# Peptides against a protein of PDB entry 6O8C: the designs that were tried, part 16

Target 1, 262 residues: chain A of PDB entry 6O8C
Amino acid sequence: VGLRYEKISLPKIHPRYDLDGDASMAKAVTGVVCYACRTASTLLLYQELMRKGVRWLVELVKDDYNETVHKKTEVVITLDFCIRNIEKTVKVYEKLMKVNLEAAELGEISDIHTKLLRLSSSQGTIESSLQDISSRLSPGGLLADTWAHQEGTHPRDRNVEKLQVLLNCITEIYYQFKKDKAERRLAYNEEQIHKFDKQKLYYHATKAMSHFSEECVRKYEAFKDKSEEWMRKMLHLRKQLLSLTNQCFDIEEEVSKYQDYT

## One batch from the design tools (peptide; made by RFdiffusion4, then SolubleMPNN)

Design b1_p9_4_s4 (from b1_p9_4, 5 letters changed)
Fold by OpenDDE base, seed 1:
Structure b1_p9_4_s4 (fold): chain B 262 residues (1-262), chain A 9 residues (1-9)
Amino acid sequence: as target 1 above (262 residues)
Amino acid sequence: MELIELPEP
């Protein structure tokens, strides 16, 4: 679940000269752009934390993979040992049959041998699955974390700083409008300056909101969506690894049943 | 930005 933010919009700016109204409007604009700055900062922080989390999860899953490979290797060794022992036993019984000794157990041993060979064949499927997982985790694989470095917003983009500059300009005009309001009436020249500053305020505010929406929010949403998709795939992969581990345990257990006969 | 004093009408 990504960060929830409120959709912000600029207040309606009236073209009419009104010292009280303009001061109130400027205050509202300052508040909105201030919220945008804080939100942009929070969204950036979230993405940076998520990038750390992604890296951590990749390493965790790699460890799980290595553990599964290790377990598979152990089982293969045990299985191969058991097969070799059964094959020796079969050869002994074959020799006994040549001497007219009824090897009543030869059929059972042969069946065990066949079962063990089937288990051995299943190891190839496990190996193939592990190779697939390895390929997906490898650089350039489907689960590579390269997207986390490409998508979203980054500190190097300086989006928060850019918004802060605009906020500073807006805040200065707001403070001037508070002073203008306190004067109750401006001289003609001061009135014209106030009108020009109102236009500047609008320009800065619009620029700030556009930048916030296009460069902060949109990119964050794209990052969030990719993050969610990638996380789902990683969790699925982890389940696959667990399944493969369990298959190794199942084989080990089955082999253990026949070790008493070898 | 030099504030051009506009003459009062």
Scores: peptide ipSAE 0.018, ipTM 0.618, DockQ to the pose 0.046
Fold by OpenDDE base, seed 2:
Structure b1_p9_4_s4 (fold): chain B 262 residues (1-262), chain A 9 residues (1-9)
Amino acid sequence: as target 1 above (262 residues)
Amino acid sequence: MELIELPEP
């Protein structure tokens, strides 16, 4: 769930000289660009927090992976031990069968041996799945977090500072227009300065909104979309790890049934 | 927006 921001637009700037209208327009422009600055700052903060969250989640999933690998290894050792013990028992009963003793028991033990070998074969599938997961989590893998460092906006871009500079210029003009309004009528030279400042205001405002849209909002949205996609994949991966862990427990439980025969 | 050329003084 990303931050919701309102789509802001500059008010219509009328070319006509009007001290009251120009002061009101300048106030509105100042408000819009001020909102853009605050929004850009918030969007940046969100991305920085998300980057921290991504790194944390990667480490968490790596820990889950290592635990699953550990459990698998434990089960393999237990299973191999059980197989070796059953094989010894089979050999003993085979010797007894040569004397026509314990033929029925030999059949049962042989069936257990066959079942254990089947369980052992399933370990290869679990191993392959773990290797796939490892490859996906590895640097350059499908779930690498490199995108989080590349996409979006960064503090080093100084987007908020750039917008703040433009806002300062706009605010200065707004305060002048507020004074001009209070004079009710300007001398010819002051009127010309006012007209020029109005053009500067428009220039700064347009530059600010373009920068906000292209360098802040667009990049943020791209970051957000990639983050959501990556997060879905990571959650799926965690489910896969859980499934593999459960398979290891199931095998361990099945092996435990036969340990009483060894 | 046509840049209104300032009349030279």
Scores: peptide ipSAE 0.016, ipTM 0.623, DockQ to the pose 0.102; fails the geometry check
Fold by OpenDDE base, seed 5:
Structure b1_p9_4_s4 (fold): chain B 262 residues (1-262), chain A 9 residues (1-9)
Amino acid sequence: as target 1 above (262 residues)
Amino acid sequence: MELIELPEP
C-alpha cells in the first residue's frame, strides 16, 4: 500500500548550440522538475497522514490493552474471592468429619478448590503476556512509534520549497530560450549568454533531480517499508490482546460454575 | 478501577 508515482528522468541535453532544440529541451526539463515538485508534495502529504494514522493506532491499541487489563483484574478478584470461600468451606467440613459427617461432600469441595487453584495459576501466564505487551508499547519498546518521527520526509526539511526554487530558476531560463528561439539568430554576446544559461539549466536540473531522488523518493520508500512492517506488528498485537481477553472470559465462565459452592 | 496507563513514549 502506497502512492504510485511515475519514474521520471531528465531529457538528453545536447552540447550543440541550437535555439530550437534548446527551447524544446528547456520545456521538457521544466515539465520534469515541475512533476518532481508536485510528486514531492504528494509524498510528503501521504507521510504526514500516515503519521497521524500511526498515532491514532497507538492510542487505539493502548485502549485495547487497558480494557484487557481491566478484565483480567476483575477475573482475578472474582477468582480470589471464590478460592477464599471454598477454603473456608473446606475448613468447616474438616471439622465436621471428626464427627463422622459428609465425607463425600468434602471430596467434591476439595476437587473444586484444586481446579480453582489451577485457574489461578493460569493468571500468571496472562499477567506475563500483558507485561510483555506493555514493554513493547512503552517508550523504547519494539513497537514504539519513534520511527515515524525520524523516517521519511518532513515539512521542516523544506524539500518542496528547495525544489520550487530550482524550478523557478529553470523556468526563467526556459522563457529566455523561448525568446531566443523567436529571434532565430543571436548576436555573439547573446549567443554566449545563451550557452552559459544552458549550462546553468543543466546544473539546476541535475541538482533538482538528485534532491528529489535522494531526499524525497528514497526517504519515502524507507518510511513506507517501515510503516508496513510496524502496521503488521501492531495488528498482530491487537489479536494477542483479543486472545488474552477471551482467556479471561473463559476463566470467568469456569469460575461461575462453582459459585453455587461459595 | 483506574486504567493502567502505559508509560508515555
Scores: peptide ipSAE 0.000, ipTM 0.374, DockQ to the pose 0.006
Fold by OpenDDE base, seed 3:
Structure b1_p9_4_s4 (fold): chain B 262 residues (1-262), chain A 9 residues (1-9)
Amino acid sequence: as target 1 above (262 residues)
Amino acid sequence: MELIELPEP
């Protein structure tokens, strides 16, 4: 679940010279751009935390994979040993049947041998599934985490710092407009400066909001969407690994029932 | 850019 943020917009800027209205507008603009700065910082932090989480999850799944491969290898060794012992027993009983001894026991052992061979065939399917999982986790595979370094925003982009510079300029103008409001009336030259600063404020605010929307929000949404898709695939893969592990345990349990005959 | 002081009308 990604961070929820409110869609913010700049207040309407009236072209009319009004010291009270301009101070109020400048306050509102400062508030909006301040929110954008804080939001950009929060979105960046979230993405950095998610990148750490992605790396951690990749290592966890690799460990799960290695454990499953180890268990599979153990089961293969045990199964192969059991098959070889049963085959030796079958050969002994085949020799004894020539002397009319123990036909019923040979039937049971032959049935066990057939069951073990079926278990051995299922091992090939497990191996193929593990190879598929390995290929997906490999560099350049479908579950590679390279997207986490490419998508979204990064500290190196300096988006928060760029927004902060614009916020500082806007805040300075806001404080001047508070002073202008307190004067109630400006001289002609001061009025022209006020009008010019109002244009600067609009320019900085528009630049800040465009930067926030295009470089922070849009890239964050792309990162979020990619992370959700990737996470779903990784969770599914973990379920597949668990299923394969359980199949190995089931085979091991079944083989253990026949060890008394070896 | 130095604001050129415009004479008051």
Scores: peptide ipSAE 0.018, ipTM 0.619, DockQ to the pose 0.045

Design b1_p9_5_s1 (from b1_p9_5, 4 letters changed)
Fold by OpenDDE base, seed 3:
Structure b1_p9_5_s1 (fold): chain B 262 residues (1-262), chain A 9 residues (1-9)
Amino acid sequence: as target 1 above (262 residues)
Amino acid sequence: SDVIELPPE
């Protein structure tokens, strides 16, 4: 998962004055730094999209949680009502037993009562599970999304713009080196300028590559790793919510079988 | 041809 990019490195820069070689080297450096700019932009876009996705998923899971809580509440109300009715029925049959009536029916109703009480006890476990999920989704919880705002690169960092400035400087030198190559020979002063520009090109290129590696790629990889870990946990939590919802439906179905006795 | 001194990496 994540964007695949090629590892880039600067070409070897020869210290010798060579108009043809220097133009070719400058072209290659321009290409590498241009790729770094494009890659940095793509990595930034990916992270911004992922941040939107993270926020969306948090809201989705919160909605799922609220629906599960609502369903659980409905089941509790229905179950409590059924238990109260069965208890009333048991009391009536106990009175009838004193006059030797309906002994077999009392046994059946008592068994239903026992089953309903077992179902009621399971609601405590569901409630505890929901509380755990709520705590994990809460601010400061284990599934908090604060990392999405801290990790990685952001538009405010201006990394792409900083790289673009360096690329512009490098490109300008490259175009000058193309002109120098076309002249075939330079006067002494122009040759010295060419040598100084070659040093500037090296400086800008090195600065661009270090910035790309340290401030773009490294931070992106950290963001990617954190996002993958967080996403796995969120998907697992969503499965837990689904399981709890299904348990509520199963309880409702079982309770419905006993409603005819109430 | 003259050799230029490049900054250290």
Scores: peptide ipSAE 0.020, ipTM 0.683, DockQ to the pose 0.776
Fold by OpenDDE base, seed 1:
Structure b1_p9_5_s1 (fold): chain B 262 residues (1-262), chain A 9 residues (1-9)
Amino acid sequence: as target 1 above (262 residues)
Amino acid sequence: SDVIELPPE
């Protein structure tokens, strides 16, 4: 769940000269652009925190992978040892059969040997699955975190600073319009300056809103979508690792049942 | 509220 923000729009700017109306309009514009600056800052912070979280999760999953590999290796060693012992026992019984001893026990041991070989084959499948997971986690793999460095907004983009500059220009004009309002009437030259500043205000406001929408909001949404997709895949991979670990435990338990025959 | 919260100076 990403950050919720309100969609903002600029108030309508009336072309008519009105000191009271222009001051009110400038106040509203200042508020909107101020909100954009704060929102952009919050969105940036969120993305930076998410990038840290992504790196943390990658390391966690790598640890899970290593633990699973370790467990698999342990089980393989145990299984191979058991197979070798059963094979020795089979050879002993085969020699005893040549001396007219009953073959009933040989059949049971042979069946155990066959079962152990099947378990050994399943270890190959587990190994293949672990290799696949490793490839996905590797640089250039499907679960690489390179997107986190590419998508979204970054401090280096200086989006908040750019918006702040525009906000400062807008705020300056707003304060002038408050003064103009207090004068109730302006001389002709001051009136022309006021009209010119109103055009500047519109220009700065439009630039701020465009920058906010295109460089802050849009990129944030793209980052959010990509992060959600990646996170789902990572969680699924963790479940796969857990499944493989459980399979190793199951095999270990089954092998333990045959240790009495070795 | 008619009060615009301006960014701190």
Scores: peptide ipSAE 0.038, ipTM 0.731, DockQ to the pose 0.034
Fold by OpenDDE base, seed 4:
Structure b1_p9_5_s1 (fold): chain B 262 residues (1-262), chain A 9 residues (1-9)
Amino acid sequence: as target 1 above (262 residues)
Amino acid sequence: SDVIELPPE
């Protein structure tokens, strides 16, 4: 899961002055840092898309939660109404029982009452589960999405831009080295400049690779790992909500069997 | 003559 990228490393930079070798090396360095820039951009895009996805999923799950709560509430109202009606009936039959009438019917109604009370108890369990889910989804809860804003890289970090600046410097030196190669031989002063530029190239390249590794890749990987963990938890929570919803429907169906008494 | 593909940025 996540974007795949190739592990890149800088080519070996030989200390020896060699116009052909230096041009080739500079080309290779340019390629590596160019790849780093592109990769950093892609990794950033991925994270931004994931952040959007996280926000979307949070809202979706909240909607699912609210629907479940609504259904639960509906069932509770229906169940309570049914219980009240049965209780009234029980009272009537209890009075009749004093004269030894309707004993069998009283037993049946009493059994129904007991069943309804059990269903009511199950609703209490559902309520507790919903409260737990709500707490997990709340700010600071176990499923809070604050990590998505904290982890990883952000556009505001300007990592891609920073790498691009370094790439530009490297590319400039590379183009100069191509020219130097074409000259086949440089004057002493130009040779010294070439050597200094080679050092600058190394400096820029090293800085770019360090930045890429430490500020782009490492943070991306941390973000990816957190996102995967969080996503698994969210999916599990959605399954729990579905289960609770189904339980509410089951209770509603059971209550409907006693329509004659409600 | 060597061509390096650079980012469009």
Scores: peptide ipSAE 0.038, ipTM 0.738, DockQ to the pose 0.035
Fold by OpenDDE base, seed 2:
Structure b1_p9_5_s1 (fold): chain B 262 residues (1-262), chain A 9 residues (1-9)
Amino acid sequence: as target 1 above (262 residues)
Amino acid sequence: SDVIELPPE
């Protein structure tokens, strides 16, 4: 998952003075750097959208967590109530047994009590799991989204603007080279200016490509990799929450079977 | 025509 972009490189810049060749080269360089600018902008936008998505997902998962905790609490209350009622029933039947009554029923009720206690013990495991999930989602936890603010490129870096400035310089030289080509031959002074401009073009182009590669692409790729890893972990976490919720429902259903005995 | 000196790539 991520934006696909073409790997770009500068054309070879021939050191020979050639008005036709230089115009063609300048055109190609302009195209490459223009593509870099557009790509950098797109990569930035993607990252900003992903950051929004990350924040949204965190809130969603937190809501899921809270719902699970609520459900767990509900089940605990219901289960505890059922246990208390069964315990009262057990005491009543124990008294009746002393007078040789209802011995078979006492055994059944006692078995139910034992089962309920086992269900109650499982709540501890669910609680522990919820605590683990909470810790992972908490600030500084393994699933914290702080990386999304640190990794990648940001609007404040002004990478696109920096590239655009270089592109403007390159484009200006390209247009001049197009004019020079139309003249077919330049006077000595104009030829020297052309040569100097060609050097400037080279410097601007190399600076642009270096900046694009090191400050835009590399950081984007790092962001992408981290986002993919984080997303996978978050999806797994959601599955865990769902599992815990289902366990609560299962326990509630089981308890409901015994409520008729209370 | 003279060749210009460009920095190495």
Scores: peptide ipSAE 0.020, ipTM 0.683, DockQ to the pose 0.754

Design b1_p9_5_s2 (from b1_p9_5, 4 letters changed)
Fold by OpenDDE base, seed 4:
Structure b1_p9_5_s2 (fold): chain B 262 residues (1-262), chain A 9 residues (1-9)
Amino acid sequence: as target 1 above (262 residues)
Amino acid sequence: SDVIELPPA
């Protein structure tokens, strides 16, 4: 999801001297560059809001990570305690078997012990997954938000202000061309000034549109693409954390079934 | 004669 903006282009600028046409052209150019200024401002605002959202999401995922780590730690403690108790029980039953007690109970407890050891082995996989997630979220990691500070446009770039300066120059020429149109005919010197101003208007407009396209639109699109990619990865990571949490709950539930034998 | 030639559109 991104902001939709209309593709804008400069009107054709005819080289022929025409007071009516030049005034109309200048008006159109002013409108286009004005739209570029407003659009650049909107694109900048969107990116700033997205950067805030990115930072917020990072903190949220870090909180989810910490909760998962806490749950994993709790389950490890519970599992280790259960294993130790079962091992003690196995030793007791082994001693009792030497006194001709039933072997069936010892077999069941031994099977439980084996199952618990398997569950314990799975903790290593969960730990490695958590470490991977931590590394990805850490500074310099694959899911670090450093790109949000690098990609796109920033207020410090002053792109809107630069465009506004050019717009002011263009607007001034437009108002002069409106006056020139009202005169119907200009003296030779005034005509030459008009032609020169028309050239200036062209250069200002071209500079504005180039700046808008290269420094505003292109960078915005790069930011948008990067943000979408990063967001997909972050959502996947959150799902992975939820999966790990669920695995911890599953282990806890399985361990609870064996507590009656301790 | 035009003293200033405008660039092409």
Scores: peptide ipSAE 0.020, ipTM 0.687, DockQ to the pose 0.386
Fold by OpenDDE base, seed 5:
Structure b1_p9_5_s2 (fold): chain B 262 residues (1-262), chain A 9 residues (1-9)
Amino acid sequence: as target 1 above (262 residues)
Amino acid sequence: SDVIELPPA
């Protein structure tokens, strides 16, 4: 979900010299370009906030990753310790069996040893998964946030300021057209100036709308789409990390059942 | 009934 805005377009500009019509047209153009300026500013703000959110989420996921790695490491240490103790026990029982102890006890311990080794093998899979996640989060990885610095519009682009300059030019002409309208009739030279200003108004307005559409709206939409895609991937990754954490807890719980034999 | 040592941190 992104920022909603209304699609805007320039009013029709009639070629006919009409002081009343030209003033009304100029007013409408001023309103449209003014809206474009405000919208551009809002879109920029949204993107800046989203960039902050992206950075925040990256740090959050990195913390989750580190926590998972820590838990995995803890389990590996515990498991390895348990395996070593069971192996020692197996050796002792093997020696005792040569003297007259029941084979049943040795069999049970050996089975436990086998189970622990299987659990150890599963840790390798978890490690591989964590390494994959790390690579994806690393610079240049598939989930890197470099796109957030490249896509969309940025304050350094000065888009709002550029639009504001054009708006100022348009507004100046609009105010002149209001004065012209009040005169009801212009002298020949003043009429020619009015006509030239009308052409300038059109030029500035079209330039503003093109800039707004191409450099503000289009880039914003691209940023929005990219952010949504990236966000989905990041949320999925968090779920993967949670799953890995749970697997570690499950292994730890299972290992605890065999501690009585160590 | 030997005391089981904890694994290193």
Scores: peptide ipSAE 0.000, ipTM 0.388, DockQ to the pose 0.003
Fold by OpenDDE base, seed 2:
Structure b1_p9_5_s2 (fold): chain B 262 residues (1-262), chain A 9 residues (1-9)
Amino acid sequence: as target 1 above (262 residues)
Amino acid sequence: SDVIELPPA
């Protein structure tokens, strides 16, 4: 899960003055930092998309929760109605039994009543489970999505822009080194400038790679890890909701068997 | 030409 990117490193920068070597090195550095810029941009985009996905999933699961609660409520109403009707029937048959009538039927109806009461008791467990799920989904709960806004990189960090500035500086030096190479030999002053530019190149490149690693890659990896963990938990929660829904359907089906007696 | 000193990485 997550975007794959290649681990990049700067080429070795040889301290020796060499116009051909320096041009080649500068080209390589430019390529590496360019890749870092593109990668940083891609990683940022990915995270932003994931944040949207997280929000979407939260709403989806909340909808599932509400549907489950609704179903549970429906079943409770149906069950309670059935219980009340059976209780009335029991009373009638009890009266008949006093005159030695319908004793066998009374036993059957009483058994049904007992079964219905057991089903009713199970509703408490379902309710408790739903409450637990609700608490987990609530703000500050264990499945809150606050991490998605905190972890990772954000557009406001301006990481891509910072890297791009450094890349521009590096690219400028690279182009100069290409020109220097074409001259084959530089005058003393130009040689000194070349050496200074090489140091600047190194500085910018190192800064870029450090920033990329510490502020882009590291934070992205942290975001990815948290997102994976959270996603697993959310999917599990969704399965729990489905299970509860199925339990409600099972109870409803069982109750329907006794509706003929009411 | 003299070798330039680069800062440590």
Scores: peptide ipSAE 0.018, ipTM 0.681, DockQ to the pose 0.817
Fold by OpenDDE base, seed 3:
Structure b1_p9_5_s2 (fold): chain B 262 residues (1-262), chain A 9 residues (1-9)
Amino acid sequence: as target 1 above (262 residues)
Amino acid sequence: SDVIELPPA
């Protein structure tokens, strides 16, 4: 899960004045920071897409929950109906027992009644589980998606734009250094400017890489980790819902066996 | 050759 990107680092910047070396260094720096810009953009896009996916998944799971609740409700109604019918039958047979008739049948029906009551009791457990799931999905719950809006990088942070500004500055210096290289030798004033520009380049590059690392990569990794954890929990939750649904079906099937006695 | 002061990279 997540985007793979190459680890980037700035080349070594030598303090020595060297027109050829400085041009080469500046070119390399430009490349690195350019990569950082592109990577930051890609990471941002990924996160935005993931946020959309998270929202989608939440709605999907909510739908699953509602379906499970519906099924549970249906089973409860069916079960209660069956219990009521069996209870009526029990009363009839109890009357017959007073005249010493149908003792065996009464026993069977009573056993069925007991089984149905057990099934009814199990519905309480299912209900409790559903309530737990509901609480987890609710706002402030353990599976809330608020993290998706908090973690990571956002377009509003303008990280890519900030990096691009720095890249532009660096690129400008690089092109100047390329010109300087072509001159082979600079006059004193131009040499001093070159030296100052080299310092500026270092400053911009360092700032860019720091920003990229701290405000883009780090936050992205945090988002990624949290998303993976959350996704795992959501998938587990869906499995739980499926299990509960299956339990409802099982109960319904068992109840259907006793409908002949009602 | 002249050397400039640069912070450590």
Scores: peptide ipSAE 0.020, ipTM 0.681, DockQ to the pose 0.665

